# Designs tried in a protein design run: peptides against a protein of PDB entry 6D0Y. Part 174

Target 1, 225 residues: chain A of PDB entry 6D0Y
Amino acid sequence: ETEDHLESLICKVGEKSACSLESNLEGLAGVLEADLPNYKSKILRLLCTVARLLPEKLTIYTTLVGLLNARNYNFGGEFVEAMIRQLKESLKANNYNEAVYLVRFLSDLVNCHVIAAPSMVAMFENFVSVTQEEDVPQVRRDWYVYAFLSSLPWVGKELYEKKDAEMDRIFANTESYLKRRQKTHVPMLQVWTADKPHPQEEYLDCLWAQIQKLKKDRWQERHIL

## One batch from the design tools (peptide; made by RFdiffusion4, then SolubleMPNN)

Design b2_p26_1_s1 (from b2_p26_1, 18 letters changed)
Fold by OpenDDE base, seed 1:
Structure b2_p26_1_s1 (fold): chain B 225 residues (1-225), chain A 26 residues (1-26)
Amino acid sequence: as target 1 above (225 residues)
Amino acid sequence: MEEALEIVKKFEEDQKKEELEKLKKL
């Protein structure tokens, strides 16, 4: 296969096909594995690119990486390392929107057995530990809490199944921080109770409430009408 | 993941509103 062909295959995966998505992903993983000897760097770059730039296909690409990781563990590791590097670069560049998305992507990689649950817990511990930093702007503390909480819809179930005690500690620390931080209250709505707005609830408090509800519901997905 | 996406989307929208309000106070 040519380099351009690989790009096309990776970018178009999940589009309309006569075959199932699962079949297409398995097939693509096989193709990519076979081409790693010749195109490893290209494939790595392409996967990192689509992982960052195509949020609408997040689950497609996390699944693809999961399948590829099962075939080639070393490449899976290299991919994760590349994504972590990209996360660090995004943070250094103050590109917080990209950074939080990367955290969500990494979170879903736990579900795809690419990242171990303990590793993700450790990352979240590090994030929440920022709330204890001295002489830093609250916006920094808030962002890491946001990155943590906003990623839990993707990985909270898995982490609580495997590391409940550690997660409870992180939650306790988060709750403690949220109680003592300065708040800017703006009108906002909870997703589940759109008829009951929270006009005096700050955005992190609202997210916290939603995550607590999700946790209470054992991380079960709900369809929003 | 629909619920998760809606949670995140709503939160991000509300966060943007907060940022805009902060800017208005400057």
Scores: peptide ipSAE 0.009, ipTM 0.421, DockQ to the pose 0.018
Fold by OpenDDE base, seed 4:
Structure b2_p26_1_s1 (fold): chain B 225 residues (1-225), chain A 26 residues (1-26)
Amino acid sequence: as target 1 above (225 residues)
Amino acid sequence: MEEALEIVKKFEEDQKKEELEKLKKL
């Protein structure tokens, strides 16, 4: 049936074909757009599922959503809402690996013109504001800082191009927190396996140093973070 | 996005409240 066909198309996008990936994504976006009137809910569910469960295809699906959003601006909003709900559920379930991935996914949606830069800045402001909460566990504060910092490789360039002053404030607040927090090693926050220039440092301090270097290099990645 | 951000804010507030209550019971 058509629903099964849509599932197949969405799940298999990015696989080898005679056409370029971009062409395939444009084609799929066209198909999905045409089917939105009849299968919007199904398409939304499918996209949320693959966005969550296929991290190896992050840029494929963010691009696809971007293309769909360009065709149907309302769809992108509904998708983002669904992803935010999923983020909430992941956090409630203490699935921090999924949660941080979802933040990265949302971050890349800024590059795909699904999420406006100011909105992402506001999200990160909300995250970093958790560090100012007094009666919460440090692991909570640390996670939100980690989620913010670890997402910057995907969106830092765009955010600084559009909202440099706001980003500088977030960075200042982050730096202030990192200086005053207790140094600790929390395994649940070790979601990344990138080469670390400062392995002797605490994991968030190390990440901070990496992000500062990335920023200094104008967000041109020289290594995988 | 505003609605999505409100979901995040509400979640954070709820979590803060819950964590605070849990800490008070310890």
Scores: peptide ipSAE 0.022, ipTM 0.515, DockQ to the pose 0.013
Fold by OpenDDE base, seed 3:
Structure b2_p26_1_s1 (fold): chain B 225 residues (1-225), chain A 26 residues (1-26)
Amino acid sequence: as target 1 above (225 residues)
Amino acid sequence: MEEALEIVKKFEEDQKKEELEKLKKL
């Protein structure tokens, strides 16, 4: 197959078909595996690109990578390494929206058995450890906490099932930081929800409350955050 | 996977160094 054909197949996966999505993904994984000897670098680049640029297909591409990883473990490892490099590049470019999305993508790869739960826990431990850094702007500390908390809807259940004690330690450290950080009093835009007027909380405090509720509800999502 | 974690750690160290250098110029 030509490089252009591979691009088309990867970009169009998940579109309407006579076959199930699962069947299509398995078929595509087989095609890509067969072409790895000749087009490994191209396939790797394509997958990284669609993973970054098509957030609406996050679960489709994480599943595809999971299937490929099951067929070729080395390729899965190279893909994860490439995504981590992309995360680093996004942070260097101050593209924080892309960076947080990449963390979410990596988080969902745990569910697809591409990244081991202990490795994701270690990553989050590293993120939360930034809160202990001295002589750094609070915005840096806040962002890493945000990246951690905002990724938990995708992976919190799996991590607590396998590494509950370690996750509790991370949560305790996060809570401690949130209590001591400086809060800018933005004029309370009272978000009048129909039932209970609550003052608009600072964004990290609000996110923390949401994650605590999600945890209490055993990670059953009621609303897409 | 271990290599990926090392990349993250190195990035964090580099960022810390850059921020410290900026503060010293103030």
Scores: peptide ipSAE 0.023, ipTM 0.517, DockQ to the pose 0.013
Fold by OpenDDE base, seed 2:
Structure b2_p26_1_s1 (fold): chain B 225 residues (1-225), chain A 26 residues (1-26)
Amino acid sequence: as target 1 above (225 residues)
Amino acid sequence: MEEALEIVKKFEEDQKKEELEKLKKL
């Protein structure tokens, strides 16, 4: 495969095909694996790019990375490292929309067996620990709580299956924070619209309520959050 | 934030090492 062809294949995956999405992803993973010796850096960059810029294809690309990781664990690790670096850069740049999406992407990589559940739990523990920071703006605390809660639709089931006690602790800390925080509306973090449940509630309180419901429903979504 | 990300990285690195060691035994 040429570099240009690889770009086309990666960008177009998930489009309508005569074959199943699963078969297409497996095929693409095989192609990418075969080309890693020659085009590793290019493939890595392409996957990082589409992972960041095509949120509508989140599950497609996490699945692809999962399949590729199963074939080449080294590459999977390098991809995760690249995504983590990108998350750091997004946070440094105050690009909170990209940052929260990257957390969601990483969360779904747990389901794809690319990131270990304990690693994600550790990340979320540290996110929620920000609520205990002193002399920082509440918006910082709120963002990390939002990043945690808004990622649970993608990974909550897996994390509770493997780390229920730790997750319960994180939930307790989150609840405690939400009760004591000042009610503020941060536009950059607002995900609730008039057509969503409880649009009149403060966005984090609303999100918390939705996550609590999701948890009660055993992490089976009835609608897209 | 930085600590969280470093922890994730560390766990993944450790897991990678473990898998590589398993592979070497095959």
Scores: peptide ipSAE 0.023, ipTM 0.482, DockQ to the pose 0.015

Design b2_p26_1_s2 (from b2_p26_1, 15 letters changed)
Fold by OpenDDE base, seed 3:
Structure b2_p26_1_s2 (fold): chain B 225 residues (1-225), chain A 26 residues (1-26)
Amino acid sequence: as target 1 above (225 residues)
Amino acid sequence: MEKAREIVEKFEEDQEKREKLEEELK
């Protein structure tokens, strides 16, 4: 395959096809694996780009990466490293929308057996620990809590199955912070529920309530982005 | 805490990469 053709294949995966998505992804994974010796850097860059720019195809590309990781473990590792670098860059550039999406993407990679559950728990522990930092604006604290909570629909089930005690500690710390923080009523997009937040409820409080409900319902969600 | 600061700084670098990719996808 040529570089141009690889780009087309990666960008168009998940579009209308006579074959199942799973079959198409398996096929593409095979093609990409075969071309890694010649186009590793290009493929890595392409995957990082589409992972960042196409949120509507999140589960498609996480699955693809999962398949590639199974075929080439080293490549999977390099991809994760690249994504972590991108996350750090997004945060430094104050691109919080991109950053939160990247966290969600990484979260779903846990389900695809690319990232270990303990590693994701550690990341979330780091996020929630920001709430305890001194001389940090509340907006920053709120963002990390939001990044954590808003990613749980994609990984909460897996993390509680494997690291329930650690997750409970994170939840306790989160709850404590939410009780102490000043209410700002900043609206945020809801991704998994059709229910409108109550006008009297602040966005993080609303999100917290939704996550608590999701947890109670054993993390069963009908809609994932 | 230090990791959080590092994450914020990398966004500027990613914006440049995004522009390059968008050009390649045209």
Scores: peptide ipSAE 0.019, ipTM 0.425, DockQ to the pose 0.022; fails the geometry check
Fold by OpenDDE base, seed 1:
Structure b2_p26_1_s2 (fold): chain B 225 residues (1-225), chain A 26 residues (1-26)
Amino acid sequence: as target 1 above (225 residues)
Amino acid sequence: MEKAREIVEKFEEDQEKREKLEEELK
């Protein structure tokens, strides 16, 4: 009965209420914290599930996890570990749409002070390093570059503020790869629409141009999706 | 710091696994 109630609370957060979203999230964080001693595994599973399956509520759940992490640092760590495991499973299952969303979710967790900036930089370094692998299909290399670039609208500002030198290196490696790869028009998951796509450019070149513009604008964006 | 370490280690592990799997599939 209590477990069902927790599921309902987590799934319905952000719906129409007499209270503000911020107040509701703070209240829910308190409820979940109080129930961790008895229902930690269930709460962890539920949060991982909604984080994976409800992309429309990304900022709601990253904020909620941020609040929980502030209350219980150990639980925050366990959640991040679970999300990393889920990312690995998605990649192994060739579920690239889910995987890229999980990367974006993790990126926003940096803004919520759940994941440290250096750790996210290391993740992106790992992604871009795939472009240097010789015996893998280009489509795989392209995906990791896409996962990196498409996540920058969520975390680029924070990473450049704290790790500008490392980010510049990643950008240089990315640019080098984009120049030498074979150009093809491949469907992509649209995760960022700040700028209109250039019809004469293939999807990664277009995304690269958008990210360069965002960088020049000091990562200021009116709308982030 | 513990979270950062765990994330890095997990991605390094994943990289090794990917390389092994890709080699096996060739």
Scores: peptide ipSAE 0.019, ipTM 0.511, DockQ to the pose 0.014; fails the geometry check
Fold by OpenDDE base, seed 2:
Structure b2_p26_1_s2 (fold): chain B 225 residues (1-225), chain A 26 residues (1-26)
Amino acid sequence: as target 1 above (225 residues)
Amino acid sequence: MEKAREIVEKFEEDQEKREKLEEELK
């Protein structure tokens, strides 16, 4: 495959085709693996880009990376390192929307056997530890808690299966912070509908309630809505 | 986990706007 063609293949994966998504992903993984000797850097950049900019295809690309990691472990590692660097850059730039998507992407990579559960737990420990930092804006502390909580729908089950004690500690610290933080007085900007859970609550409290329910229900979706 | 993910995603726009407003109010 040519370099230009690789971009097209990566960007268009998951679009409707005569073949199954699984088949397409396996095929693409094979193509990318074969081209790594010549186009590793390009492929790495492309995957990082789509992971960052196409959150609607999160599970498609995490699966693809999982397949690639199974074929080439070294590339998988390099990809994760690149994503971590990108996350750090996003945080440094206060691009919180990008950062949270990256955290969610990394979270789902745990399910794809690219990132080990202990590593993700350590990341979340680092996030929640920000709540203990002094002389930082609450909005920053809130964001790290949000990043943690909002990623759990993608990885909470796996993390509790392998690191339940550590996760409970993180939850305890999170709960403690949420109880002591100043509630925002800024009205919700999105219209809360009757079908949305806890529509009258502050966004972080609402999210916490949903995650607590998810946890209580052993991360089963049908018990949430 | 699709429904749970959708719940989270519903906060994204509001959360971003809220953070911006909070920073502007400082």
Scores: peptide ipSAE 0.029, ipTM 0.576, DockQ to the pose 0.018; fails the geometry check
Fold by OpenDDE base, seed 4:
Structure b2_p26_1_s2 (fold): chain B 225 residues (1-225), chain A 26 residues (1-26)
Amino acid sequence: as target 1 above (225 residues)
Amino acid sequence: MEKAREIVEKFEEDQEKREKLEEELK
């Protein structure tokens, strides 16, 4: 495979084809694995790029990375490291939109068996710990809580199955913060559909309520069609 | 598990850097 061809394959995966998405992903994973000896750096860069720039294909690329990780565990590790670096860079650049997406991407990588549940729990512990920091703007604290809560639709089920006690602690800390923070009037954020309409609430309170419901419903997510 | 440790360590380091930066910005 040429580098240009690899780029095309990676960028176009998930598009309409005669084969199933699963088959295409498995096929692509095989192609990429075979080319790792010669094009590892290029493939890594490409995957990081599409993971960052194509949010509409989040689950496609997390699945692809999962397949690659299963074939080449070291590559999976390198990819995660690259994504963490990118997350840090995004945070440093105050690109919070990209950052939150990257957190969600990493969250879904847990489902794809690329990131271990304890690692993601630790990440979320670090996020929620920001709420305990002094002399930090509330907007920053709020963002980390948002990043945590808004990522749970992608990973909450797995984390509670594996680390329920730790997650409960994080939830308790989050709840405590939400009770003591200053409330603002911002639009409601909804990532998924709920059975019941939400009252007019502050966006984090609303998100919290949604997550609580999701938790109560055993993390069965409903998507808007 | 090794991946997990690296992720945790990196975030811990980032937290320390953030704290230092915040102190410098005061």
Scores: peptide ipSAE 0.020, ipTM 0.514, DockQ to the pose 0.013; fails the geometry check

Design b2_p26_1_s3 (from b2_p26_1, 18 letters changed)
Fold by OpenDDE base, seed 3:
Structure b2_p26_1_s3 (fold): chain B 225 residues (1-225), chain A 26 residues (1-26)
Amino acid sequence: as target 1 above (225 residues)
Amino acid sequence: MKKALEIVEKFLKDQAEREEKEKLLK
């Protein structure tokens, strides 16, 4: 395959096809594996690029990476390393929007057996531990909590199945922080949902409530978060 | 899995160092 053709294949995966998505992903994984001897670096760069630039295809590309990891463990490791480096660079550059997305992407890689559940738990423990540190602005502490909570729709089920005790500790620490942090309420505004009106809450409190409900529902999503 | 764990641990270490530097600048 030519480099241009590989780019096309990677970018177009998941689009309408006569074949199932699963079949297409398996096929693409096979093609990419076969081309690794000649185009490893290019394929790696392409996958990192689409993973970052096409958030609407998050689960497609995490699945693809999972398939590739199963075929070539070393390549999977190199991909994870690249994504971790990108996350680090995003944080250094204060690009928090990209950073939080990358955390979600890494979270879904747990479901694809690319990243181990204990590793993700450790990452989240580290994130939430920032809330206990002194001389860190609340906005920074809030972001790490947000990154953790907003990633749970993708990985919460898996983490609780394998590391429930550790997750409960993280939740307890998160709850404790949310209770003591400074917050601004907007009492004059109400959000009307399809089911019931509710007072507008501060965004982290709202997210926390949503995640608590999701947890209670055994991580079965009933609404788009 | 082992390789991924090592990468994550390295990331966490690097992040911790960055946070420490930021504290010193404040």
Scores: peptide ipSAE 0.041, ipTM 0.543, DockQ to the pose 0.014
Fold by OpenDDE base, seed 2:
Structure b2_p26_1_s3 (fold): chain B 225 residues (1-225), chain A 26 residues (1-26)
Amino acid sequence: as target 1 above (225 residues)
Amino acid sequence: MKKALEIVEKFLKDQAEREEKEKLLK
């Protein structure tokens, strides 16, 4: 495979095909694995790019990375490191939208056995712990809560299956914070569901209610929030 | 920002340690 062809394959994965998505992903993983000795850096960069720029294909690329990780564990690690570096850069640049998306992406990598569930729980514990800091502006505390809650549709089931006690603690702390914070409506961060209309609420309260319902429904949803 | 970066760094270290441990078990 040439570098240009690899780019095409990576960018087009998940598009309409005569074969199943699973088969296509497995095939692509095999192709990429075979080319890692010669094109590791290129493949890594490509995957990082499409992962960041094509949010509509989040689960496709997390699955692909999961398959690659199973074949080449070192590459999977390098990919995670690259995504974490990007998360750091996003935070430094105050690009909170990209940052929260990257957290979601990393969250779904838990389902793909690329990131360990305890590690993700630890991250969320740290996120929610920021709500206890008095020297941090509420907007930052709110962001961490938003990042946590917004990621649960992708990983909540897995985390509760493996770390239910810790997750319950995180939820309790989150609820406590939401009750005591000053309410600020931010439409930009607002999440709404189309099938279950509810009165307009403060965006974090609304999201909290949605996540609580999702949790109650055992993390089964018709569509991603 | 500083706090967020620290959290991300801690996550990375934790994940790296787990990965290393897993490699040793193989």
Scores: peptide ipSAE 0.125, ipTM 0.697, DockQ to the pose 0.014
Fold by OpenDDE base, seed 4:
Structure b2_p26_1_s3 (fold): chain B 225 residues (1-225), chain A 26 residues (1-26)
Amino acid sequence: as target 1 above (225 residues)
Amino acid sequence: MKKALEIVEKFLKDQAEREEKEKLLK
């Protein structure tokens, strides 16, 4: 059945083939575009599913969605809507592991020209604004900061290129929060390696230092652990 | 991109309203 074929194509994209990944993605985007009139809902569901359940293929599927969005702008919007809805549900359910992944996924969609930079900035402004709320657990505040900071490797360059002033304000607010929050000693594995490694510190402080270094390096990642 | 912006703005609005409501109930 055609639906089974679409599922197979979507699930297997990025696997080793004689063609380049770029060519395969472009080809798949073309196939999916052609089938949207008949199978839009199915394709949308499939893409949402693989986007959520195959994190190892994050950049593959964000790129695919980007290509589809370029071909069919409305479909891109519908996909974003579905993912935003999923993020909302994850947050409501306190499924923060899924939520943070979705934020990263959405962040990379900015690079794929699916989500506008100002929109992502607005989302991050909203996240960081949680740190200013009273009568909320620090763990919640910390999570939103973590979601913001941990997504910057995917989108920081683009956001600073487009909205540097706004990003600076977000960074200032983040720094202010990190200075005043209660510190705990939780080990954190360094994900990015720079020429000068950061000492092991509190996990958010450590992440902050890494992001500051990444920013200083103009968002160029040398090594990823 | 405009469509995406609208979706995100709506999302943020919905979240803000929900959080405000939850705060009032606590």
Scores: peptide ipSAE 0.045, ipTM 0.558, DockQ to the pose 0.014
Fold by OpenDDE base, seed 1:
Structure b2_p26_1_s3 (fold): chain B 225 residues (1-225), chain A 26 residues (1-26)
Amino acid sequence: as target 1 above (225 residues)
Amino acid sequence: MKKALEIVEKFLKDQAEREEKEKLLK
């Protein structure tokens, strides 16, 4: 395989095919595994790139990485490390939109058995713990809470199944913070189509309400707007 | 920023330790 061909394969996965998506992903994982000896760095870069730049294919690429991780565990680890480095870079660059997306991507990697649930719980514990720090501006505290809450649609079910007690603690701390924080009037965040939409309220409060509803619904995700 | 980086680095460390543990269990 040539580098250009690999790029094409990776970028086009999930598009119209005579075969199922699952079959295509499995096939691609096999191709990539076979080419790792020659093109590991390129493949790693490509996967990181598409993971970051094609959010519409988030689940496709997390699944692909999951399949590849099963075949080559070391490569899976390297990929996670690369994504973590990218998250660090995003934070350093104050690109919080990219950062939160990367957290979501990492969250979905838990479902794909690339990242262990306890590790993700630990990350979220650390995120929410920032709310208890006095030397951190509220905007930063809010971001961590947002990063946590906005990732739960992808991983909340898995985390509660494996770490319910820890998650409950995180939720309690989050709720406590949301009650005491200074509130602003920002446009409503409505990610899901709900039969009973929440009234317009502060964006984190709105998100919190949506997540609580999602939790109540056993993490059954509704159509995302 | 520092706190954010520390959290991410801790996550990475935890992952590494977990991976090592998993290897030992196999």
Scores: peptide ipSAE 0.131, ipTM 0.698, DockQ to the pose 0.014

